Peptides against a protein of PDB entry 4X86. Designs and how they scored, part 65

Target 1, 56 residues: chain A of PDB entry 4X86
Amino acid sequence: EGPQLLLSEAVSRAAKAAGARPLTSPESLSRDLEAPEVQESYRQQLRSDIQKRLQE

## One batch from the design tools (peptide; made by RFdiffusion4, then SolubleMPNN)

Design b2_p25_8_s1 (from b2_p25_8, 8 letters changed)
Fold by OpenDDE base, seed 3:
Structure b2_p25_8_s1 (fold): chain B 56 residues (1-56), chain A 25 residues (1-25)
Amino acid sequence: as target 1 above (56 residues)
Amino acid sequence: SAVTEYLLRHGFSDENLRAAALLAE
């Protein structure tokens, strides 16, 4: 598998960079994002999104 | 996505993005 960016960490960084503030606490959001199925979904979406950008 | 936008905004190159995609496989 190798090293991978956790979804919670990625979202935290992205939200901070975008100046976005969730209505719920960042901690509660992070907890929700730690679910394995959510992490897997993120992996797939990230790969797809990056590939789309590279193909533009 | 927000993550992709973050990476682009912070100067990640296409090579970096490609590497990230590989890591996500």
Scores: peptide ipSAE 0.062, ipTM 0.503, DockQ to the pose 0.052
Fold by OpenDDE base, seed 2:
Parts: structure tokens; C-alpha cells; sequence
Structure b2_p25_8_s1 (fold): chain B 56 residues (1-56), chain A 25 residues (1-25)
């Protein structure tokens, strides 16, 4: 399977992998990250960043 | 970037990254 494109999932996995704890509850963080405008911004940034990496 | 570095550090290949870019379009 491919990488997850949901910002909430990406952050959750990163936090778990790094052993980091959010300043607020994980549930509150996930809720904030699931806002449609935030998710859309992440999608655009992910696309841009990946394209830049592949062009190098 | 942080996003790209995260994916690379977690074993995502260039093929996976290309696929992700397409899915993000």
C-alpha cells in the first residue's frame, strides 16, 4: 500500500515513531488536523514537496 | 522538507513518493 495522505494520520504516525506527545490530547490534535482547509493545504504541500524531491 | 524526509526515513521509495504525488493531484 502507498503512503497515507491524511495529515492527521501522518502526524499521528510521526508522533508515535518519535515517541513524541502532543501539547494537547491526541484526540484534540487529530480533530484540528482533520479540518478541511488544513487537510487541503497539506495535500498541496505534500504534492509540491514530493515533486521537488523527485526532480533532484 | 519535513514531509518528504519523514516519508524517506520510514522506508518509502521513490516509486511510493511518485504514487503519492499522483494521488495528491
Amino acid sequence: as target 1 above (56 residues)
Amino acid sequence: SAVTEYLLRHGFSDENLRAAALLAE
Scores: peptide ipSAE 0.065, ipTM 0.513, DockQ to the pose 0.051
Fold by OpenDDE base, seed 4:
Structure b2_p25_8_s1 (fold): chain B 56 residues (1-56), chain A 25 residues (1-25)
Amino acid sequence: as target 1 above (56 residues)
Amino acid sequence: SAVTEYLLRHGFSDENLRAAALLAE
């Protein structure tokens, strides 16, 4: 339902910015992070935490 | 969350976070 910001994409971008690389492979990590339950938890946490930060 | 804190520490601006929040709704 509408655009989704994937946890895998967020982690990939953050890892690139930090100069970090997963020990296994980016593809394997992305696959794990794309699990539905993980993605849903991330969506909720992301929205909540960002809203809190913007209100500080 | 740990992920949000990680993103903040590694270059995500307030503008990026605002956009991400909108996409997560």
Scores: peptide ipSAE 0.076, ipTM 0.525, DockQ to the pose 0.068
Fold by OpenDDE base, seed 1:
Structure b2_p25_8_s1 (fold): chain B 56 residues (1-56), chain A 25 residues (1-25)
Amino acid sequence: as target 1 above (56 residues)
Amino acid sequence: SAVTEYLLRHGFSDENLRAAALLAE
């Protein structure tokens, strides 16, 4: 089907790219970012943003 | 958005983004 883009993964990659470190442990951050409601919000936003981009 | 732009800049193709959008439905 395609890549499953998780918020936790996106943030992890962004953090690495920026050389940023979380205030807490990466594990704690991942746990928070993997919460269903958080991921759901990201999913909706991602879908919308991608659709807009592809329509350009 | 920032995430979309990030993904594009980091090698995600339009095809991958389309697939991701479909999976996000």
Scores: peptide ipSAE 0.066, ipTM 0.515, DockQ to the pose 0.052; fails the geometry check

Design b2_p25_8_s2 (from b2_p25_8, 8 letters changed)
Fold by OpenDDE base, seed 1:
Structure b2_p25_8_s2 (fold): chain B 56 residues (1-56), chain A 25 residues (1-25)
Amino acid sequence: as target 1 above (56 residues)
Amino acid sequence: SAVTEYLLRHGFSEENLRRAALLWE
């Protein structure tokens, strides 16, 4: 349940829109973004944000 | 950066972003 968007995809979209480049190598960043704990943190935070908006 | 600000709006703290190497120029 909850948001299905991967953090890596969200960051890629934001980076493309802004024309931004990572301070680290693209390969290192991709590895960091795909770490399970990082993805889970993003999922929880996104879910919490949606929950708060729905309750407003 | 725009990416950092985007992630901050999605609930990430600056410390979490730093630990996850989510810093952009």
Scores: peptide ipSAE 0.133, ipTM 0.663, DockQ to the pose 0.308
Fold by OpenDDE base, seed 4:
Structure b2_p25_8_s2 (fold): chain B 56 residues (1-56), chain A 25 residues (1-25)
Amino acid sequence: as target 1 above (56 residues)
Amino acid sequence: SAVTEYLLRHGFSEENLRRAALLWE
């Protein structure tokens, strides 16, 4: 349970909103963003952020 | 960069950015 956002999708939306492009190749970026440990870290951070906001 | 700061404000850590090579122009 909890938030289930893909890091790759979050980054894609953020990059699009900023009108920016990665300095690395899109393929390399995608591979890094899809790494399980990176995604899990993002999930934990997102969960923590939501919890903190609920306490405010 | 502006993108880096944006991502940091939206739940990304510097470690996440480093691992994902999130450098932008």
Scores: peptide ipSAE 0.127, ipTM 0.673, DockQ to the pose 0.308
Fold by OpenDDE base, seed 3:
Structure b2_p25_8_s2 (fold): chain B 56 residues (1-56), chain A 25 residues (1-25)
Amino acid sequence: as target 1 above (56 residues)
Amino acid sequence: SAVTEYLLRHGFSEENLRRAALLWE
């Protein structure tokens, strides 16, 4: 349970919006961003941010 | 970098970016 947005997807979307290109392949970047520890950190960050907004 | 600053402004933490080893051109 909780936010399920993938960090890799979030970064991909942000990078696209910024007109940026990874130094490595998009596939390699996505793979790295999908690592469990990285994704969990993002999930916690996202959840915290949402909770803060709900309490405003 | 401009990309790093962009991602930070959009809610990404420095720690997440560091762990992801994001390199941009």
Scores: peptide ipSAE 0.131, ipTM 0.680, DockQ to the pose 0.310
Fold by OpenDDE base, seed 2:
Structure b2_p25_8_s2 (fold): chain B 56 residues (1-56), chain A 25 residues (1-25)
Amino acid sequence: as target 1 above (56 residues)
Amino acid sequence: SAVTEYLLRHGFSEENLRRAALLWE
């Protein structure tokens, strides 16, 4: 439940928009971004940000 | 880097970037 955006997708779009490349290979970055604990941290961050906006 | 600053401006936290090892050229 909650935000469903994948961190890997978000970073991919952001990187393309910025015209930037990772210092490591794209494959290595994607692997790291797809780690469950990293994705969960991102989900919690998004949830917190939404809650903050609703309270302001 | 410019990319990390870009990601920070778009809602990524430094901790999240560290966990994801988001270093950019």
Scores: peptide ipSAE 0.132, ipTM 0.675, DockQ to the pose 0.307

Design b2_p25_8_s3 (from b2_p25_8, 7 letters changed)
Fold by OpenDDE base, seed 1:
Structure b2_p25_8_s3 (fold): chain B 56 residues (1-56), chain A 25 residues (1-25)
Amino acid sequence: as target 1 above (56 residues)
Amino acid sequence: SAVTEYLLEHGFSEENLRRAALLWE
């Protein structure tokens, strides 16, 4: 259940859309975002956020 | 969340992250 979207890719797309850049290097941030525990936390947050938006 | 806080600390806004997630879900 839920979308299959990598956090690293989501962040990259958000950065491009907003014209924003990480405070640290893109490479170091990417490595941190690829951690499985971080990805799982994002998946849960994504599901929650999508549901909240659908209820608005 | 911990992820949101982490990303905010790295210069990303929660709203921008949500937009990206919704657009590419």
Scores: peptide ipSAE 0.063, ipTM 0.513, DockQ to the pose 0.135
Fold by OpenDDE base, seed 3:
Structure b2_p25_8_s3 (fold): chain B 56 residues (1-56), chain A 25 residues (1-25)
Amino acid sequence: as target 1 above (56 residues)
Amino acid sequence: SAVTEYLLEHGFSEENLRRAALLWE
């Protein structure tokens, strides 16, 4: 459970904000960032961070 | 890199970045 903001979306937002471009194609990068193991680790990190904020 | 630093400052862990093998210019 919990929010599942895609890592690929988060990276895309960050890259845009920083004015940066991937060295690989956006499609290839998105595919890598959407790999289940990568997304799951990000989800857990996000969930943990949110819970920490709520418990402050 | 500037991008890596930016992502770290915005809640990304180094482990996540390594797993994603992010390459930015």
Scores: peptide ipSAE 0.048, ipTM 0.509, DockQ to the pose 0.307
Fold by OpenDDE base, seed 5:
Structure b2_p25_8_s3 (fold): chain B 56 residues (1-56), chain A 25 residues (1-25)
Amino acid sequence: as target 1 above (56 residues)
Amino acid sequence: SAVTEYLLEHGFSEENLRRAALLWE
């Protein structure tokens, strides 16, 4: 719980930092990354990562 | 791709990046 970064936003930031660009378009990529099943998977990953860090 | 490698190094799973990996150069 609490503030979480959307997968699409995380990828956008990473792409910028890495100096990479999508083969199609940022818009189409964002649409794919914002699909419910993809975003839910990412949310679960973040939750798991936070829990692991809090237990360290 | 550069994005895929960057995100993997920052804790993103391959499953989450599968779609993105196909669309990045």
Scores: peptide ipSAE 0.048, ipTM 0.514, DockQ to the pose 0.319
Fold by OpenDDE base, seed 2:
Structure b2_p25_8_s3 (fold): chain B 56 residues (1-56), chain A 25 residues (1-25)
Amino acid sequence: as target 1 above (56 residues)
Amino acid sequence: SAVTEYLLEHGFSEENLRRAALLWE
């Protein structure tokens, strides 16, 4: 199983691709996104999405 | 917003974005 992106990394990459910028700072946003409960929610979402894809 | 829509289209849930999207412009 390959490594999964951290939510903070995923958001940063997506924001960069969209040309988006944080209202506060990249550092403060990254800290918020690195909260364990937030990362766990993202992990669960990824797992669910993979399962859905495999079952289609 | 355009940012929120972009992230939703790339597999982010609204719940996760509620915690983050409000911090992006």
Scores: peptide ipSAE 0.063, ipTM 0.520, DockQ to the pose 0.313

Design b2_p25_8_s4 (from b2_p25_8, 8 letters changed)
Fold by OpenDDE base, seed 3:
Structure b2_p25_8_s4 (fold): chain B 56 residues (1-56), chain A 25 residues (1-25)
Amino acid sequence: as target 1 above (56 residues)
Amino acid sequence: SPVTEYLLRNGFSEENLRRAALLWE
């Protein structure tokens, strides 16, 4: 349980906002960002950040 | 990198960026 925002989606949105393009391809980047270990790291970070904000 | 700094400011850790192997032009 916890936040399930996809890292790949977050990066995609951030990249568009920044006007940035990956060196490889959007598809390859998305594939790499959807790896379970990478997504889990992001989930933990996001959860921690949310908890900190709720405690402020 | 401007992209890296942008992502860091928007809640991404350096470790996450490293693990994701984010390379930008």
Scores: peptide ipSAE 0.155, ipTM 0.704, DockQ to the pose 0.307
Fold by OpenDDE base, seed 5:
Structure b2_p25_8_s4 (fold): chain B 56 residues (1-56), chain A 25 residues (1-25)
Amino acid sequence: as target 1 above (56 residues)
Amino acid sequence: SPVTEYLLRNGFSEENLRRAALLWE
């Protein structure tokens, strides 16, 4: 239960929207973002953020 | 950076950014 958004997808969209590029490479960044623990941390953060917004 | 600020506004924590090594030009 909760958000199932991919961190790598979110970052890709964010980078495009901001017109910025990673210091290394898109591929290296994507690989780092695909780590399960990183994805889970992102999911938890999104859930927390959404809950905070709903409570306001 | 603009991307960092964008990510922070969209649910990312600084810890998430650090773990993912989100360094931007």
Scores: peptide ipSAE 0.149, ipTM 0.692, DockQ to the pose 0.321
Fold by OpenDDE base, seed 4:
Structure b2_p25_8_s4 (fold): chain B 56 residues (1-56), chain A 25 residues (1-25)
Amino acid sequence: as target 1 above (56 residues)
Amino acid sequence: SPVTEYLLRNGFSEENLRRAALLWE
């Protein structure tokens, strides 16, 4: 359980907010973001970050 | 990078950013 945000969605929102474009090709970025291990790492980091913020 | 800093504040680690090639201009 815990937060279930897609990494690709988070990156898209961040890029839009900053008005920035990736230095790599969109296709290469998408492949990297869709890798299961990368998504899982992001999930764990997000969960940890939320827990830390709740304790502050 | 402002984008990098934003991502770091929202659950990304430096290693995660490297793996995903999250470099922005």
Scores: peptide ipSAE 0.155, ipTM 0.699, DockQ to the pose 0.303
Fold by OpenDDE base, seed 2:
Structure b2_p25_8_s4 (fold): chain B 56 residues (1-56), chain A 25 residues (1-25)
Amino acid sequence: as target 1 above (56 residues)
Amino acid sequence: SPVTEYLLRNGFSEENLRRAALLWE
């Protein structure tokens, strides 16, 4: 429940929008972004940010 | 990094960026 946006998708869109490349290889970055704990951390951050915005 | 700043504004923390090795050129 809550935000469903995948970290890998978010980073991909951000990178394309900025025309930027990772300092590490794209493959290594993708592997790190697909780690469950990293995705969960991102989900929690989004949830927290949304809650903060709603409370302000 | 402009990308790092963009990600920070869109739900990423510095710790999350470090863990994901989100360093950009």
Scores: peptide ipSAE 0.150, ipTM 0.693, DockQ to the pose 0.304

## One batch from the design tools (peptide; made by RFdiffusion4, then SolubleMPNN)

Design b2_p26_1_s1 (from b2_p26_1, 12 letters changed)
Fold by OpenDDE base, seed 3:
Structure b2_p26_1_s1 (fold): chain B 56 residues (1-56), chain A 26 residues (1-26)
Amino acid sequence: as target 1 above (56 residues)
Amino acid sequence: SDAYDRELVERILARYPELAALLERV
């Protein structure tokens, strides 16, 4: 039951809103963040963080 | 939603420095 929004899209939106611009292109950043290992790592870390907070 | 997006980026960069590195690299 992970987040509906992919990491790549979430980061891209957040970066744009924050005025953070990548050196090359937002699309290049999206591709990097769409890598399965990156997405899965983020999911695991996020899930872990949520679980820790729920246990408090 | 802009405020949320800014907060999201701050949280991501603070908690996940590897993503900050990607943002800086690209």
Scores: peptide ipSAE 0.089, ipTM 0.584, DockQ to the pose 0.244
Fold by OpenDDE base, seed 5:
Structure b2_p26_1_s1 (fold): chain B 56 residues (1-56), chain A 26 residues (1-26)
Amino acid sequence: as target 1 above (56 residues)
Amino acid sequence: SDAYDRELVERILARYPELAALLERV
């Protein structure tokens, strides 16, 4: 099935690795990125991207 | 890896400009 990594977790981890820090807090960013429609869109895109990579 | 994580952020921001706006604000 599709990836289960939450967008909020993915963005937080990626931002940290990139040295990017939110102006307020990681928790605030996570909250904003937890909207169901946003998460679902990301899940679909991530699945699509993975499929493309597998076909390389 | 750090490189993968950075790439993930860039892809997210490119595909979802509304998320880029949120990241800039938060």
Scores: peptide ipSAE 0.100, ipTM 0.589, DockQ to the pose 0.276
Fold by OpenDDE base, seed 2:
Structure b2_p26_1_s1 (fold): chain B 56 residues (1-56), chain A 26 residues (1-26)
Amino acid sequence: as target 1 above (56 residues)
Amino acid sequence: SDAYDRELVERILARYPELAALLERV
C-alpha cells in the first residue's frame, strides 16, 4: 500500500511545526517534492524508521 | 505529531542531501 504521509505533506507539517515559512510558494515546493522517485525514497525511509522505533 | 514529523524529515534530509537542497526553499 501507499505511504500514509506524502513527503510533501510531511515537509509542510514539519515546516509549520518549526515556524518556518517557505521562501517560495508552498505549492511550488510541494510540486518539487512529489516526484515519484523522491516519494518512494521517503516511503522506504519512513518504513525503516518506524520499524526501528518499534524495535527499540 | 508535528514533532515526530519534523524529526522524520530531519533524518531523511540528513540521509538524502538532494532533498535537503529542496527544503532550503522553506
Scores: peptide ipSAE 0.082, ipTM 0.562, DockQ to the pose 0.350; fails the geometry check
Fold by OpenDDE base, seed 4:
Structure b2_p26_1_s1 (fold): chain B 56 residues (1-56), chain A 26 residues (1-26)
Amino acid sequence: as target 1 above (56 residues)
Amino acid sequence: SDAYDRELVERILARYPELAALLERV
């Protein structure tokens, strides 16, 4: 339940849109961002943010 | 919004120096 957007995908899309390149390879960055605890924290934050925006 | 984890944002910006530079000017 809740947002299904992956943090690694979100960061990749945002960086690409801004024309930014990571210091390390995109693969190594994705690996770090795909850690379960990091992804779950991001999911909860997205859910919270969406709920707040809908209440405005 | 203050809803996002500050440490998470800092980790991302550390890997994307160009993105960090853009945000510093906004």
Scores: peptide ipSAE 0.089, ipTM 0.527, DockQ to the pose 0.121

Design b2_p26_1_s2 (from b2_p26_1, 13 letters changed)
Fold by OpenDDE base, seed 3:
Structure b2_p26_1_s2 (fold): chain B 56 residues (1-56), chain A 26 residues (1-26)
Amino acid sequence: as target 1 above (56 residues)
Amino acid sequence: SDEFDRALVERILAAYPELAARLERV
């Protein structure tokens, strides 16, 4: 088990906060961001970052 | 936090420049 947040959701939130937007479409970008290898990279980094925060 | 999320996203997108290029600003 571990973090289950989607990279696509994180990108969506970050983009909105920064005033950025997809050059194609939100839907097509989300599909590509949800590729298994991309999501796994995000999950690993997210888990690492959360653990670091918990150790502070 | 927004800062936490943005920093994490930026690091991940740096590893996938083709995906990053799909955004108006990385």
Scores: peptide ipSAE 0.449, ipTM 0.833, DockQ to the pose 0.533
Fold by OpenDDE base, seed 4:
Structure b2_p26_1_s2 (fold): chain B 56 residues (1-56), chain A 26 residues (1-26)
Amino acid sequence: as target 1 above (56 residues)
Amino acid sequence: SDEFDRALVERILAAYPELAARLERV
């Protein structure tokens, strides 16, 4: 249950929108962003933000 | 939206400085 979106994908979209680029290869950054603890942190924040938006 | 994505990403990267350092900017 809950949102199942990847942080790496969110970072990719945000970076593209801002014109930012990784200092290392995109693949290397994606691997690190896919660390379970980082992804779980993202999932929790994402869930919280979605709930806040639904309450607006 | 782009705003939604960026705000969320910025909060996450603030908690993980080593990952943030891998990006030119946020």
Scores: peptide ipSAE 0.450, ipTM 0.836, DockQ to the pose 0.535
Fold by OpenDDE base, seed 2:
Structure b2_p26_1_s2 (fold): chain B 56 residues (1-56), chain A 26 residues (1-26)
Amino acid sequence: as target 1 above (56 residues)
Amino acid sequence: SDEFDRALVERILAAYPELAARLERV
């Protein structure tokens, strides 16, 4: 139900686009980004942002 | 888009300072 993209994926893409890199290993950061509460926050924000785009 | 991803990431990282501290500014 709803968007199922991962925050870890979004961070990876955004970091690559900006030329930024994790200060720790990518694997370590990804593990923390995949915490359930963090992912849920991302899902909610993603859904909200998509809805805003649809209303434009 | 890249801009769309960056906006989402910035808002989430603002809510999670400990995660933000592990990244260069995006």
Scores: peptide ipSAE 0.447, ipTM 0.836, DockQ to the pose 0.542
Fold by OpenDDE base, seed 1:
Structure b2_p26_1_s2 (fold): chain B 56 residues (1-56), chain A 26 residues (1-26)
Amino acid sequence: as target 1 above (56 residues)
Amino acid sequence: SDEFDRALVERILAAYPELAARLERV
């Protein structure tokens, strides 16, 4: 349970805002960003960061 | 916010250098 935002989506938004682009194909990068272990790291960090914001 | 997203992404990419190397500096 908890937030279910994709890291690939967050990277897409951040890269777009910064004008950055993948050095490989977008499809390949998205696939790797959606690896379960990477997504879980993102979910945990996202949850932690949200909690920090709520405590401010 | 965009700032929130960028900071979070940077921390994750720092833990995965092989993924970070596939992106221009964010």
Scores: peptide ipSAE 0.451, ipTM 0.836, DockQ to the pose 0.534

Design b2_p26_1_s3 (from b2_p26_1, 13 letters changed)
Fold by OpenDDE base, seed 5:
Structure b2_p26_1_s3 (fold): chain B 56 residues (1-56), chain A 26 residues (1-26)
Amino acid sequence: as target 1 above (56 residues)
Amino acid sequence: SDAWNRERVERILARYPELAALLERV
């Protein structure tokens, strides 16, 4: 996980790590998560979180 | 906005009930 991963990939990995299965196909979920505005929000959040951590 | 993100997160969690349950316990 990190800024190099798409949100869709991050969610997929998180679900796998938690042993969770989707009720819908992974492809349909990825399509929803791959919306540009969603990915941009995720990127901004990660950047913000990283900056906070670096300042601790 | 917060409302937009909340709705989207809720949809995602609805698709992953096991993940939702795990997060509720944290």
Scores: peptide ipSAE 0.021, ipTM 0.425, DockQ to the pose 0.089
Fold by OpenDDE base, seed 3:
Structure b2_p26_1_s3 (fold): chain B 56 residues (1-56), chain A 26 residues (1-26)
Amino acid sequence: as target 1 above (56 residues)
Amino acid sequence: SDAWNRERVERILARYPELAALLERV
């Protein structure tokens, strides 16, 4: 995953890599995770984590 | 907030029972 990925895409990739299948359709889950406030929080956390790692 | 994020993650995991089970085992 990277800072350019949406949270919905990150979750989908993680689930696929783990071999996990959702009870609901991936599209429904993606729509739920595409809420602007959710995506912004994810972006902020990801940016913060990257900055911390670059300083190590 | 952390509480808000935690609740959101729990809802996501509820949709992925196999993923939730895997995370509990490791």
Scores: peptide ipSAE 0.022, ipTM 0.422, DockQ to the pose 0.096
Fold by OpenDDE base, seed 4:
Structure b2_p26_1_s3 (fold): chain B 56 residues (1-56), chain A 26 residues (1-26)
Amino acid sequence: as target 1 above (56 residues)
Amino acid sequence: SDAWNRERVERILARYPELAALLERV
């Protein structure tokens, strides 16, 4: 249970919206973003952010 | 660990200078 948006997808959307381009290969960036430890941290942050919004 | 994740995020942001600048303002 909880938010299911992947960090890799979130960063891709943010980068596109900002007009940002990576200085290194997109493949190496994806490998970093898809690491399980990083994804779990992002999930927890996203859950916390949603809960804060609901309390407003 | 939290320290490992923080370092990794910083490296990622360094690869996207325009995105890093935007996130600092938000």
Scores: peptide ipSAE 0.023, ipTM 0.447, DockQ to the pose 0.085
Fold by OpenDDE base, seed 1:
Structure b2_p26_1_s3 (fold): chain B 56 residues (1-56), chain A 26 residues (1-26)
Amino acid sequence: as target 1 above (56 residues)
Amino acid sequence: SDAWNRERVERILARYPELAALLERV
């Protein structure tokens, strides 16, 4: 239930695709992105974006 | 809330200089 892709995973994939490397450890970044409030905001944004696309 | 999100994104981009550079090109 809910989004299957966590923000932390989404960012990791995007960073990898772009060839971007973190200045700090990837573990530190993941910990920051895994905060519940961050994930909830991401979920809301995803839902909103999907709804907008479906209405076009 | 929106201000907090923007600040968060800025911090993430600061940690990924290559990604920040790519976005600046768009």
Scores: peptide ipSAE 0.021, ipTM 0.423, DockQ to the pose 0.091

Design b2_p26_1_s4 (from b2_p26_1, 14 letters changed)
Fold by OpenDDE base, seed 3:
Structure b2_p26_1_s4 (fold): chain B 56 residues (1-56), chain A 26 residues (1-26)
Amino acid sequence: as target 1 above (56 residues)
Amino acid sequence: SDELDQQLVDRVLAAHPELAARLRRV
C-alpha cells in the first residue's frame, strides 16, 4: 500500500535537468537504484512529502 | 512535479552516498 513511483525514474529526470550523468551507464545505475531497500527509502519519503503537499 | 522530484531525489541520495557518488556533472 502506498505510492509506487520509481527512484530510478526520478533520478533519471533530475539528473537530466541538472546536467548530471552516471559514471558508467544509465542502465547500470538504474538497476542499482531499483534495489528494494533503496526503493523503499524513496517510497517512504515520497509518501511523506505528498501528504505534506496535500495538507498545504 | 519537477521540483518535487528533485527534492525527493536529493534527500534519498543523501541517505545513500554510494549511489550519489555515481553521478557527476558534465
Scores: peptide ipSAE 0.433, ipTM 0.824, DockQ to the pose 0.645
Fold by OpenDDE base, seed 5:
Structure b2_p26_1_s4 (fold): chain B 56 residues (1-56), chain A 26 residues (1-26)
Amino acid sequence: as target 1 above (56 residues)
Amino acid sequence: SDELDQQLVDRVLAAHPELAARLRRV
């Protein structure tokens, strides 16, 4: 339930836009970004930010 | 969408500096 955007996807997109690249590999970084606690932090922030946008 | 992604990423990576340290400008 709720937003199901992945932090790994967001980082991939944002890094590309910012001209940043992982020191190891995008696959390795994505795997670490998929850690449950990290994804949960992102989900909570994403939900809050979307709600704020809808209220503007 | 891209702008939203960047803002979210910045805040989450700030909370997880070990992940941020794995990215560099190129």
Scores: peptide ipSAE 0.433, ipTM 0.825, DockQ to the pose 0.668
Fold by OpenDDE base, seed 1:
Formats: C-alpha cells, structure tokens, sequence
Structure b2_p26_1_s4 (fold): chain B 56 residues (1-56), chain A 26 residues (1-26)
C-alpha cells in the first residue's frame, strides 16, 4: 500500500535536471539505490511529503 | 513533480552520504 516510486528513478531524473552523473556507472548506482533500506527511506519521505503537500 | 523529486532526493541523499558521494556535476 502507498507510493511505489523508486528512488533510483527519482535520482536519475533529478541528476539529469541538475547536470550530475554517477562516478561509477548508472547500473551500479541504480543497484545501490534499490537497496531495501534506501528505498524504504525514500518511501517514508515521499509519503510524508505528499501528506504535507495535501495539508498546504 | 520535478520539484518534489528534487527535494526528496536531496533529503534522502543527505541521510546516505556514501550515495551522494557517487554523484558529480559534469
């Protein structure tokens, strides 16, 4: 239940917008960004921020 | 959506500095 967006996708989009690139490879970075603890941090933050936006 | 993505990414990467260090500006 809840948002199912991936941090790896969000970072990819944000990095492109900021002109940033991975020091290693996109594939290696994506693998690390898809780690369960990292994705959970993103999911919790996303849920919190959506709620904040709805309250504004 | 783009603004939300950037804010979320900034905060999550701040909590994971080892991942933030993997990115550089071109």
Amino acid sequence: as target 1 above (56 residues)
Amino acid sequence: SDELDQQLVDRVLAAHPELAARLRRV
Scores: peptide ipSAE 0.433, ipTM 0.824, DockQ to the pose 0.667; fails the geometry check
Fold by OpenDDE base, seed 2:
Structure b2_p26_1_s4 (fold): chain B 56 residues (1-56), chain A 26 residues (1-26)
Amino acid sequence: as target 1 above (56 residues)
Amino acid sequence: SDELDQQLVDRVLAAHPELAARLRRV
């Protein structure tokens, strides 16, 4: 239900575009970014932002 | 799309400073 984008993917893309890299490893960071509570926060924000853009 | 991704990432990282601390600019 709703948008299904992974935070880990978004962070990877945004970090690459900004020239940022993980201090540990991409896979280690991705594992932590895949935590259910973190992903849910991202999903909620994504849904809200999409709705705002549709209303503007 | 890129702008949307960056905005969301910024807010998520702001809410999770422990995750933000794991990223650095090259």
Scores: peptide ipSAE 0.427, ipTM 0.823, DockQ to the pose 0.698

